# Designs tried in a protein design run: peptides against a protein of PDB entry 7UQJ. Part 157

Target 1, 160 residues: chain A of PDB entry 7UQJ
Amino acid sequence: PELYQNFNITPPRGVLFHGPPGTGKTLMARALAASCSSDERKITFFMRKGADILSKWVGEAERQLRLLFEEAKKHQPSIIFFDEIDGLAPVRSSKQEQIHASIVSTLLALMDGMDNRGQVIVIGATNRPDAVDPALRRPGRFDREFYFPLPDVKARFKIL

## One batch from the design tools (peptide; made by RFdiffusion4, then SolubleMPNN)

Design b2_p18_2_s4 (from b2_p18_2, 9 letters changed)
Fold by OpenDDE base, seed 4:
Structure b2_p18_2_s4 (fold): chain B 160 residues (1-160), chain C 160 residues (1-160), chain D 160 residues (1-160), chain A 18 residues (1-18)
Amino acid sequence: as target 1 above (160 residues)
Amino acid sequence: as target 1 above (160 residues)
Amino acid sequence: as target 1 above (160 residues)
Amino acid sequence: MYEEILEELRELARLVGE
């Protein structure tokens, strides 16, 4: 609360990490979750893959998203990390439009409802920001974007 | 066998890794699996996310756990790593109690049956040890716990 | 294209990463995805766990594999990374033979159809190469294998 | 750049933690 009040910055409900695979988006999200966790304030980290939510829950994905956000709220401060969020909310392609549309609609509603959710940050990671539904990239949702460049191939080989 | 025999340590049926996210619990579990694997003794590593088992298998999670443990036994020596184990066996909340209770009960039974299972180690990772069913944290189950502190932010930046 | 053209190497449709757990197979797959991604050519990275595809999709796993490969083709150049591919295509055990056989058959057909798929690389990772259906390890499928040795325990502790 | 992203994200996370 206090730091957001100090900066007049409406806390972004969502942060989008985008960049090539293996650029450390997931590692960063985890590192952030860890760095923001103090001995006094343990941050609960929820990690889900977008394609996993979509695939597991033919018809139940909406419920699972709701449950995830409720659990995150219950265990605040929390970070919800969606890996491969483009797999959860792909750009509306006509053929899977109803199921995708309902999941996207639910996620949008959950993001919009986050003001009342307390200290919950949503981090979406994607390799394809343009494959994420533009509605998720609007203010009050994933309104901050961080590009993860390919580390210089040399820097990666040091991590390997 | 030999290393556990040498240390007179009853092989823990389960080890709980807990700590802030991105503290390397999954990395450690993998590293342990790898360090315990020699050219002569290849350890089979099974990785499952707790929430994934619970979510995929509405009504079949018990069967999947049984199959996982059978496969681990069949491919011993093996490590079963449950990431986000609190998602598999959350503290019994009344509302989802039957499904959760049955999965927890199955996991408990599988852990208890591990003495007869040979060289299978179960590693559970969680960011919320208090959200894991206490029955799993009893002797003969996840009876060893390792806290993963936040790496000094500086140490993480070296991995980033 | 160019690097593969320069080496007269028919791009392997599939590469099998095998070795003890935590040897960096997943890290390598991600690093490869990232190293092959330039500013000009963004590689789309699809990551799936074999056991997750098998488990989520009782009866729909075939469709999901088809969709995954179609999406990878649509977003080429792309890497499809199957973590724990032995969980997707286990050696045909009689009891689950029909479901496994159909998924394996579908994956085989999709791998065989990859010549017409453009710039899609499939990376399978396993800790148990012998548990992968031998049909997947044939020429034109996962016909290149890389062993990931246990890093010297000392080298791993530097990554830890 | 990773440091900047981490710093900004730490600030964001501090902001949410507070």
Scores: peptide ipSAE 0.016, ipTM 0.194, DockQ to the pose 0.334; fails the geometry check
Fold by OpenDDE base, seed 5:
Structure b2_p18_2_s4 (fold): chain B 160 residues (1-160), chain C 160 residues (1-160), chain D 160 residues (1-160), chain A 18 residues (1-18)
Amino acid sequence: as target 1 above (160 residues)
Amino acid sequence: as target 1 above (160 residues)
Amino acid sequence: as target 1 above (160 residues)
Amino acid sequence: MYEEILEELRELARLVGE
């Protein structure tokens, strides 16, 4: 905390997990949440899927995002995990639906509005980091990235 | 069967699996289908994803649901598993697309139309039970709920 | 190569994996990619989800498909894996959205346009082979099909 | 069955690679 303040650096709030599907991004996010939880300090783990936010909450996706961040803040320390975040915040295009633009704008505002003192971490998982709106990959948002490679056959047999 | 009739209780036809993503809901549904299948009694396992029914069958989702239930009835004993059922039957809102309203209405009718003597079980999986239309959570529909907690780190290493 | 030319048979370019969800289609596709990769011959593995292409790239899905096939061709030998391909290329209906029709048309053209000398394999995974546009299941496209049965309980405990 | 599928797919990959 103090180190980042001394350099006028916004501390990392967002972590982007990227790599091929089923490389363990979702599993890792949950393992992290479980490993950081103690009997004394339960971390609340929230999970949303980008495609689900778009499809399930027609015209309410922005509200659902706000509620999610408020709930995460209420239950600090907490982790918000967005699976398939590129489905929620695709690269802005001239052909992008207005709903996508509004959701992206809302998510940007929510990431920026996280109090530096808040104990809320946001993890985004994607198979396509370049399909995520670049505005989300800026400092203070998803400013750390972890690559999940395909395990080789030998490594897979160890994970299975 | 007889016990439920004596109490004027509609026997459970629908089971709702709810909990965080990748807590094994889909795996459990399949394990149940496999465990209930014997050489003498093959259970037919049908699988649909809520988001897929909406996106893949534009203007035919209701028909696909009817066909699914008819096929399940033809292949009794059978299980219909809806993954991400909250994508198929979200909570009704004033902003809900007409397609969602029609699909929900169709699913309600199909759940109610299952003869109490039929050997068709419907399993719905969701990460958000409160995002499922409450009408589906009534007796005779998804009237049993099972929570899938996040495994702790130790429990995960045993499942992998 | 020569064998197929001698019979005037278009060599298999597309493989359709079909079967219930989590029967290992995605796992198999990745295991194949890893097993076919040697130190001398790295196979590039591309992964897309059908639903993701539709939802994430509104009005750009056709372009994303073209770019994917071009990238796969550039990184030969390569595998393109489409998870939930029935979400990308559903059966054509009179009620089908124009976007689906255009994506299907583009995918057909890309499958047909793969040079017989190209080292690009396309794997499609679906839970519903009959929901895939029949035009994709013709020779020179997804002309080989592999069924993934539900493992029995004993077989599952061996795969997990 | 999965091993057979793997073998057939390895053969396919070889055939496309040759």
Scores: peptide ipSAE 0.000, ipTM 0.258, DockQ to the pose 0.341
Fold by OpenDDE base, seed 1:
Structure b2_p18_2_s4 (fold): chain B 160 residues (1-160), chain C 160 residues (1-160), chain D 160 residues (1-160), chain A 18 residues (1-18)
Amino acid sequence: as target 1 above (160 residues)
Amino acid sequence: as target 1 above (160 residues)
Amino acid sequence: as target 1 above (160 residues)
Amino acid sequence: MYEEILEELRELARLVGE
């Protein structure tokens, strides 16, 4: 309750942070975790990198996702942060269908299976929101999107 | 001159941003690039990820580093940002010595070969400064280190 | 207009970023500046360090503040970022009263003198919000406060 | 609070983006 109330997020919602690399997506996710954590109520922050889940766990990626969500539930209130989530759940392209379809389907099921009573927030970060499977961006999943714009390399930061 | 004056960086110096993942190292590097960029003098920002250089360019990593530094020099004033630089230049461990020694030696040579007149700044970001080869952390290379601490998971962001 | 509309800040508002050192206050201020800068509308970012204004400009600090605000107004839309603003505007302690009262009074007057039509935002960053003169934290000045929590160096970021 | 932070940070980001 309190975590979601503090987020003004009706559970079960994922939050998609999207924007170019180095726009502070991960920093924001951690800052969020930190702001919801009190001395009395610590938020557990789980960070995973999408590409790492695929590369480290070829054929075990689904199991790793399940374990991650179980661990997050066990340590609630918690935040699961997927950095580079487009690497984990790319848009279903024809040639890579079977493995990716399975991983995406697992993540969909895990997000859909989150109990509204759970104190688990999922934050996905991507540089390519359009490369994230649209099924993940639907209501009840990553249904809140936050754009993290680049620091304009053109903005005159006059550090005087 | 202006870039280095604004950074208070005497060339040829690398800057090591170190701290846990998602502490805003990449964002700071971009913000720095932006701060030194004016309408009259645009800073070119090159971003590479250490692990990507190794994984994408097995046997070509040295060439890719050389090309990157050449491109940065061509587009000066410029910033080269290495995200996860510990993935590129791990501490010399015995078993991985040959490939990594070559890449580290190339990066060392590239940093040592930067002319003091050049307007190229190298920023390395790592979560593990102790996993970065100490040779890179010596004077004339990544000789300035900035710690990026986590956001406190304990601190209530009271947005008033 | 647009700048203040996007901040949902009724001018003249300062924003106080507070939180321990290295919590990303400066990074956020820069990221903000950069995110609000478009190709069509560049935000000018002015950065000053509170301690630097005192130390570099003993007896000229007021003049430097005036010049900074004039320059920011000249280059609007703009952001003035005061890093370590507690060093510039410490709580009025008896012995340091005259010099600090003058600087604080100047900053107060400059913030109060910002026209609601101006596109100048002032961001103060401090590690010690309670060390900032309460007069600066009143409505119409730094009347929005954002807490930047520390890294819990102890928070088990289980990067699984 | 996070929505307020995010909203305010979005607003800040929007404002600084403008």
Scores: peptide ipSAE 0.008, ipTM 0.380, DockQ to the pose 0.104; fails the geometry check

Design b2_p18_2_s4 (from b2_p18_2, 9 letters changed)
Fold by OpenDDE base, seed 2:
Structure b2_p18_2_s4 (fold): chain B 160 residues (1-160), chain C 160 residues (1-160), chain D 160 residues (1-160), chain A 18 residues (1-18)
Amino acid sequence: as target 1 above (160 residues)
Amino acid sequence: as target 1 above (160 residues)
Amino acid sequence: as target 1 above (160 residues)
Amino acid sequence: MYEEILEELRELARLVGE
């Protein structure tokens, strides 16, 4: 709160975790949720896969996104984690463009419609940040990006 | 070594990482691969998602599995990591049963066909160990299981 | 090498990482790969999603698995990581059963066909280990399982 | 429990690295 007020920075609504597969993006999102939880303040963690929203909810994907954001708002403070978010909002290819454009537009609207004071953080994870629609990477959406590099030899000792 | 000799246990060909999503199963697999690599001895790490093998490789999944194991063998010492392995070999339901059964059968055959002296380790990750075909969990396959609990506060310092 | 020779233990071919989404399965697999890598010995890490193998490679999934394993073998030591492996071998439903069965069978065959001396480890990750075909969890396949629990409040401090 | 898993994984990693 104080930092964002002091810097006149619109608090980031969304964080993009990007990096090669298996670099701990999902783990980090959960760890963030867990660490922000106290006995008094439990953070509710919502997880969806981008590809699941597209494939399992054909024709209902927009509704399911709305419901997800409503539920996240109801259970504040909350984190919405989209794994494989490039599957939800892939770089526009012509044939899938219209369905993807509608789902992306819904996600954009939902992220834009979040009150800046809301206790809902959206985390998107991708292995391909360049495959995420640039509109999702704009300020007020996934405007913070964290690169998750491949663990090097040194990473072994930190996980083990 | 001594434990397996003492217990007359067929040495595990595969390791099942199980636990909630984002508990570091994949990271651990990569960290293992990285840690087992030296300048003199590079471990090749192969990663597949169970759902990807099933969905992306419909009709070719068996061939892709064979190629994966052949490549892993060619690049010994190697690790084959199957993320979401319950997606590859889910508990048999009737309609998907036949396709899954064939893929599972192929994976079983590939795991069974590995010479016990091969430097190929197969790691499967799942959030649902009980959704993994029990045939994969038998000795000589995914016969070692490691439970990955939700990272507690202490887990952070080991991954970073 | 020496440990497996000394222990007459068939090195595990497959490890199953299971646990809820975002529990670090993929991160751990990568960390393992990285930790097993030295300057002298780089582990090659191959990653696939189970759902991608099924969906993106319809009719080619088996071939893609074979190619993956061949490449992993070529780049030994290597890790094959299957994220969402329950998507590759989901619990058998009747219509997708045949395709899944074939892909699972291919994966089984590839895991079985790996020489025990191969430096290829297969790691499968799933959020639903019970949705993984039990055949993949057998010895010589995903015969080691690691449970990745949801990060609790304490997980925050271990990932951050 | 996580430490045990990590320790076992370290052993596994050592086993694969050897």
Scores: peptide ipSAE 0.000, ipTM 0.334, DockQ to the pose 0.212; fails the geometry check

Design b2_p18_3_s1 (from b2_p18_3, 10 letters changed)
Fold by OpenDDE base, seed 1:
Structure b2_p18_3_s1 (fold): chain B 160 residues (1-160), chain C 160 residues (1-160), chain D 160 residues (1-160), chain A 18 residues (1-18)
Amino acid sequence: as target 1 above (160 residues)
Amino acid sequence: as target 1 above (160 residues)
Amino acid sequence: as target 1 above (160 residues)
Amino acid sequence: EEELREAARRFLEEMGLL
C-alpha cells in the first residue's frame, strides 16, 4: 500500500489472473483477500462468476454489476473477484452476443468510473485470456496480468 | 506415456473421475494436466462444466462441444476436463430431457470420432457416476474409471 | 454421537459455513465428509450448488430438493452440503424473486420436517451470510454458524 | 492443520456425528 503512494504509481484497478484451470487462480484471489485483511484492515471480498451473472440476471446483469461495484465502493477497501470472467466479457468479435456487448460495455464503464482514490481492486480469473475482450485488458482496467503456470506435479501432489 | 506405447494398450480416450465431492477430482484432473506437461510437452488443458455448457449455450451446446473437441485436437497433446459431467450427460432413462439426448449423442459421437492416434484425453468428473449415461462409460469413451475416496482426515488437513 | 444423546441436546440440523470466498468452506465440508467416513461408518455426502439447483431445475427445483433430502434420509448417516447457498435462498426482501420464495419455503419445510432422530446434517456455505434468508438461520434450521476466517497468507501459500 | 482438524473434530462432535 505505502509503496504505491510514495512512487505516484496508480495502483492497478484491475488484475487478470490467467492460466490453465486449477493453477490456483481462485486460491490466489482468496489469498489476496486474506492478505489484505490484516487484523487492522478488513478488506471486503466480493466473488462472482461470469456465467452466473449472465444466467441469474438475464436483463438485469448490468444493474447487478453496478450494484456490485457500488457495494464494493461502499465497503472499501474491497476486492471484486470475477471467476471465469470470459463468461461475462467474451470477445466482441463474436457477432451473436448482443447481450454480452451491453454487459461488457457496462463493466468497461464501471472500471473506468472507479476513482483512482478508491481502494477497490478488480480481479478477473480466466483460463482463456484470449477470450476476454481486449478492451478490458487496456490501461485503467485489467492493466496487470498474472499468469498462473501449471504447478509442477510435485506442487500439486502436495495439494492432493 | 511410454508405458502405453510399449504394451500396445490403446490409451483410454476417456477417464471418469468419480467420488464424493471434494475428494480432489478437479485437483487430480489438474494434476494430470500438469504431470503430462513435462517441460518439453505443453499439454493444453480445457476445462468445462457440464451444467455451464447447457446453460450458456441453449441450442448451441452441440456446436460448442464440437468446437471444444476441434480445439483440443488442434492443440494436441490435450486434456478435456468436464467438471460435473452428469450435468451434461444425464442418464437417458429420464424421459423429460430431449435437449440432453442430443448433447449426449454429440458427446458420444465426438468421443467415438477421436482417432486413437490423437493425444486427446477426455476426463469427466462426477459425484454421481450412476447419473452418467451408461453409453458414455463403454469402451472407446470413458473406459477407465477412477474412484476418488474421501481422503482420510489427515490427507485433507494437508490441503487445509 | 453419544454426547448429544446423553445431554438431550438436539443436534443442530443445519450448519452455516460463512466467510470470505476461499477460506476453505468447501474444503471443510469435504473434510467433514471424509472424517465422518470412518472405515466403519460411511457417511453419505451430497453436494449441491445453490445456483445450479435454480439453473438446472427451473420449475423442478422444489422436487429436486425433496428428492435430495429423501436420498439423504435413505442413506443416513448423511451430509447435505449446499455450496453458495445464498444463490438458492436469497433474502426474501428482494421483491423480484417469486421463484426463490417457493424454493426457500421448500427448503425451510424440508429442514423443519427432518426428524431429530435422523442422522442428516445440512451444511450451507456462503460468502454472504447476510444474503441468506434469516428464516434459514433460525433454530431447527441453520442454527449453528461457523465463520471461516481468511487463512493467513502462509497457510494459503502452502496450498499454492 | 491441527487446529483445523480439531475444529473439524469439534464440529463433528458438536454435530453429534462423532
Scores: peptide ipSAE 0.016, ipTM 0.158, DockQ to the pose 0.302; fails the geometry check
Fold by OpenDDE base, seed 4:
Structure b2_p18_3_s1 (fold): chain B 160 residues (1-160), chain C 160 residues (1-160), chain D 160 residues (1-160), chain A 18 residues (1-18)
Amino acid sequence: as target 1 above (160 residues)
Amino acid sequence: as target 1 above (160 residues)
Amino acid sequence: as target 1 above (160 residues)
Amino acid sequence: EEELREAARRFLEEMGLL
């Protein structure tokens, strides 16, 4: 909150992290969750995989999303991180099952239902930004996109 | 084993990693599992997510925990890493379902049943240490806690 | 493709990342996925956990593997990363259920069915290379093995 | 490699894991 207050930046409801895998999207989402915690205000971080929400919760994925957003709201300031969000919210034009369309609709509604004053940030990570439903990329949803470039091969060999 | 014998330190049965997300708790737990491996004795590392144990194994989570601890014991030296352990072992005072209380009870019993001579270390990672059942944080369980501070914002910009 | 073409190296169908956990196998698999992307050609990265494929898809794990390989082929260049592949493909000599043997057989067939001209790399990560079915470690499958040594804790403290 | 082993060892020692 305070960092966003100081910069007069309305916290985006959603940030899309996209780029090749291992560019550190998950690491950054985590690291952002970390940096937004002051000693006095610990940010709660919720991590979910898109494909896991679909596969574990056949018919319950919508309810699980609602519960996740409620828990995040209850434990604000919080970050909801969706890893592989394209697995949760595939493009509607894909002949993917009605189940996916319903889950996307639920996620859209949950993002739209977030108060801008709420200290809940949603981060979606994907390797395929074009496989994410464009409706999620609209203002008030994942309205900020961050490209994670390939770490320079030289920087990776320094971590080894 | 030999290093613990030399230092007269009873190996903690459990270590709680806590701190903001992306402070590297999972990375550290992994990295620890790495460093305990000598070229001759490779430490086996078991990673589980708390929420995944609950959600995948409705009614079987207790059995899965037992199997996990048995497998860890069979493949010792070993590390059992629970990511998001607050998802597995929420505070008992929370009106959370009887299922959670039973799983916590099972985890407590498994940790208590670990022989101090066993080369099985349990690491729990959480973003919410106060959401972990205090019974897990007692001596002979997660009796050591490590706070993961926010990575210096400057150090993150060097990885980008 | 181009990097592999320049080095006259037939892209291995499979690479086994082994070593103690948090040696960065998952990070490296991701980082490799990243580095193989040129600005023009974004590599699609599929990440699955071995134990999750078995546990989520009782009786469907074979189909899920087929779908995963088809999706990877459809979105090539791609990397399929199996984290904890020993959980998917345990040693056949273990009295593990017929289900595991069938899934291993399916994975073997899928790896054998990959065209060497296909831009699909399979990376298996394990902490227990000896717990992986040796049939997966044969030529044309996981025929390259990379040991991940323990990261220097000094190198980790430089990332902290 | 050696530095990697040592600082991991130190963390384990500090954790009482070594």
Scores: peptide ipSAE 0.011, ipTM 0.148, DockQ to the pose 0.208; fails the geometry check
Fold by OpenDDE base, seed 2:
Formats: C-alpha cells, sequence, structure tokens
Structure b2_p18_3_s1 (fold): chain B 160 residues (1-160), chain C 160 residues (1-160), chain D 160 residues (1-160), chain A 18 residues (1-18)
C-alpha cells in the first residue's frame, strides 16, 4: 500500500506464492508478518491454513473467511496469508463441488469486495498453482504470482 | 561428510532442523541439495515427507526407508532430508504404537548402521522437536540440532 | 565463525551467493543466520540491501558500512548479509567512479581489517556476479562463491 | 530469518505495504 501510494500504483489485492514444497513460501509470509511489525509500521498479519479452514470449520468456513477479512480490514494495513491455499480452493472436482464452490465463491466475493484503497493484501501459498481454481488467479484476486524455485546446488555445501 | 573429512571431524549422522512452521527448514534442506551439486561436489540429495512415507506405503514404509538409505549409500556423498519428520516418527502416543514403533525402530537401525565414514547425512525437519521420538535425538542419530527461529522482530529491525 | 572455530577452520571473511533471481540466495543467508542462533550459539545477523546503502545514505554510505561492521564486531559472532551486493559494489564503470570507488574501497578495507579470528562472516548475494567488483572476489574478501542456479526441472524431480 | 525478511520486506515494498 504505502509503496504503491508512493508510486501511485493500485496495490494488488492478492499474491500467489507458488513453488515446490519447502522453497520458503510460508517463510516469506512469516517474514512479511514480522517485517510489517517494525517500530515504524505496524501491519497486522493473519495466517490460516487452507486445509484447516475446511476441516475445522465444516459448515462455518464461509463465516470464518468473512470474519477473517473483516478483522483484517479493521486492523489495516493488513496481510492475510493462506498457507496451502490449494486445500481451500481446489480446482472444481466432481465429488465435493457444492461446499468447495461456496467457499471459493465466498473468497472470490471477499477479494472482489476489497476496496483498492484498502490496505489489505491477501497472499496464498501453494505447491500446486494449477490446483488452485483459475477464478482466484484472475485480475483483482491473486493477480500477482511469485515463484519460489528450489535453491540450486553450489551454495549449501560451504555452509556445512 | 567431505567437509568433516577435510577437517578430520566425524560427520554427524543426523541433523534435526527444528523451529516454527515457515522458518526455512525445508528451504535450508533444498538449499543443501542445491549446494551439494556444485561443479566440484556432486552430492546426491534425497527428499521425503514423513507423513507421505506413512500414508503412501502403509505396510512397506520400513522397506522404503531401507531402499532410500541403500540408494543414498550407493550415491554417496548423499543427503537424506525428511520433511515433517514428526509425521514419520511421532512421540509414542498410546493408540498407533505398533506401526509407528516399527518405522521408528527401522529408522534408528538405519541411522545406527551408517558407518561414521559413510558420506550420508540425514536431515530431519520438524515444527515440533518435542513431537519427535527422543530415541532419534540421541548421539549417533539426529545428534545435531539447528533451531530455525521465527524472525525475531528485533533482529528483523536491525535489517532496516 | 563458530562452526569454523568448532572445526578449527579459519572462517572465510566473505561468501558470495550468486545465481538467477529467486534461486534462494538471500534465503540461504537467513537460514545461516537461524542455524547460527541455536540454543547454544547466539550469532547476531545483520542484513542490508546494496542499493539501499547507496540510495538512502548518499554521502554517509561509508560511515554506515563502518558502523555496521563495528556493530557486527561488537556483537560477534556475527553474520553481515548484503542482498543485491552488485548494487553496492558494481564493476567500476566510467561515469560514477568516485562515489562507488570510495564505498568499494571502504568495504574492501573493512573486510581486510577483519581479523581472521574475528567471528564475523560477510555474505553478499547477487544475480550478477560479474557485475561485482573483482577486488571484492579476491582471497580474504568474498573468496568463497556459491552458485544458486535456476531450479532445473530434472534437479527438481530428484528432490521429489 | 533475514532474507525471508528482506525478501519479505521487498515483497512488502513490492506489494506497497512498506
Amino acid sequence: as target 1 above (160 residues)
Amino acid sequence: as target 1 above (160 residues)
Amino acid sequence: as target 1 above (160 residues)
Amino acid sequence: EEELREAARRFLEEMGLL
């Protein structure tokens, strides 16, 4: 938000962190959380697991998402981080369509309903970007993608 | 292994990476994989998820561990990385004792059976070191521990 | 430093992490910082961006570098990490010679002035190692280099 | 801690949160 205001750029609503497991997606998000809590800039950080929202809140997942977004909006500037977002919004597969479709629809509506001036950024982390519903990857949602590659091989051996 | 040989130090058999989720444990492991294949040092890196070994290989998990260690030994110098090792070798809780106890016993035997001259290092990553069987944390097994703290807000502030 | 003392090895003064953007260079440096802060060993980690030292401290960059090294020395064992070090110490190109040359000269002097027993390691990360002043890559400075390649799909597959 | 924080800071900067 502040950098985007400084640059007169509309802040992205959502960012997809994708890459192989253990490439630092969740770590980046945690590092965002506590970079946001510098003495000059208190950004509120919210973290949830996609699978935990589905499993812990069967029948209330939509309400919990709404509450999360309202709390993030109340405490803006804010970051909402979804770890394993492919667990929350899987590509529509035939057998669990209604419950997943409603949660995805709620998440879409919440992301679309964020005012462009709202200092709320949503980050989704996944090991499988192609397992995330394409509707979430459209402009105004998770419209920025950050690839977290595997770190490559010469660097670590001299760390031992 | 090689670095320890170069320094006349007995290579640790196992290293436990522990710390809160998203503190870079798996990333550190991948960056080891990725440092092991420098032009001068082709170290073979093997990665497995603890929960995946239990879930995919119900009844063959011990055999798969043996095969993994034999392949690592065949391709030494090697690193074996277990992500979420608390999923493979949880603290013995009363309800799932037999299958977990046999897998833990197999892993213990494989780690104990590594010759100290064997160029195989085993790395386990966990968010819950206290959920890892204490037998795995004994000398000659995961006898070195690396803490991956949450980025301390204070350490974090000195970066600004 | 401490790992090198534990191994009776002279700690390298500087390590250059190089490779394409997003290959985990900086992440490795942090994982080093975190590995250095095990329960037994509090290593102080300092991080700076090369471009930020130049841009934020026009006319004071040398003083800020000196302060950083003195603080690292005061809090040893320490790691100093420079992200985008090619921004701090570019290869001497004709038009910006004086300011960059003085900063580079200060960094060289600070690295050369570190006693080999001083528990201070300097890490520089760059996407362009050939854009780093060759004087920094000499013995006693960034004399160790670590390549972070792009995750080759094949190297990626061997980790899965 | 400190790359993920600076990559995070950079990310926050890039996200305009910083």
Scores: peptide ipSAE 0.045, ipTM 0.208, DockQ to the pose 0.392; fails the geometry check

Design b2_p18_3_s1 (from b2_p18_3, 10 letters changed)
Fold by OpenDDE base, seed 3:
Structure b2_p18_3_s1 (fold): chain B 160 residues (1-160), chain C 160 residues (1-160), chain D 160 residues (1-160), chain A 18 residues (1-18)
Amino acid sequence: as target 1 above (160 residues)
Amino acid sequence: as target 1 above (160 residues)
Amino acid sequence: as target 1 above (160 residues)
Amino acid sequence: EEELREAARRFLEEMGLL
């Protein structure tokens, strides 16, 4: 808390974790969820798969996103982690995924609608940052990107 | 690379990771994705859940599989990892899962259609190898099986 | 086996793993699946996501639960692990999830219908124990709760 | 862990990925 106050750094609303599969994105999201709760303030952590939001409710994915963000806002401080966010927010220019355009628009609107004073961090994890709609990567949305390099075999062997 | 050329061993198109849940199948797939990218050749890694392919697109699962294999082929060398492949390719003899028969047929055709010269490896992970269609376990498909034994508690506690 | 016989402790039918995401719930479920099979008796382990049971079969989720419990009973000793059980068994008082009421009722009936002599353990994992129907947390169902504290940052960095 | 890692490495070597 204090570190962000002192540096006048507007806390990033959204963080994109990108890198090859198994580079530790989900593991880092989990580590972040942990660090955030070793502080006196229990941070509520929401995990969703981009895929599951699309599949659970054909035609209600937008509503489920709204509910998720409302719930995160209600339980501040909170982290919303989207695993496989490329499944939720594919590039709009891909001809075949018109069904995602409305969902992406809803996610954009929800990220833009988060008051910067809200202690809600959104983390998107993807293996393919180029498959994520560039509109999500703009300032005020997923404005920080963390590349998870393929840990050197030796480093993964230390995690494994 | 050179090792396969010398032994005239047709590189396995498909590898079945089987063993009880949390024996490290997904962890291994992730370690594989890592080791493959510490080499001079960045291997593209695709992760899918068998269940998600079925649930995301009722009636389009076959198309999504085709697109996945096309994309893997485009980004060679590549690994396609199917987590919970028993969810994608149940045993055909199970009366209730006729809906999977077409999807399994598509997966079989895609695995058979991979030119052996293509640097695309398919890894299927399952907790139940006997629930995977035996047609997938034939030579030229998932022709290698890796049993993930339950690590002794002590070995898991070392990974954990 | 003997430890539970000596203490007249009715073996818990259900165990709720709760705690923030990435506290190791899935990892512990996996470690349990392992410990259980380092004994002379191979324990069959079933992993399901609460979300996947709902999404795969709109209107057949109850049947899929019944089949899962029948299969676990057939392959005793067994563990059924539900990841994200809050997705399967939301609190009944939440107005919007009437569709889950029948599924929760089925899960309750299946847990109650397990003969205490059956070597089937059900593990539910959730990030939100308060989102799990209180009826599931009653004796004879999920009667043990394991809180997975956020591992201290240092402990997670040792796993990471 | 080390055994799983060694199995992973051997698997990768055996898959021609290493």
Scores: peptide ipSAE 0.010, ipTM 0.150, DockQ to the pose 0.287; fails the geometry check

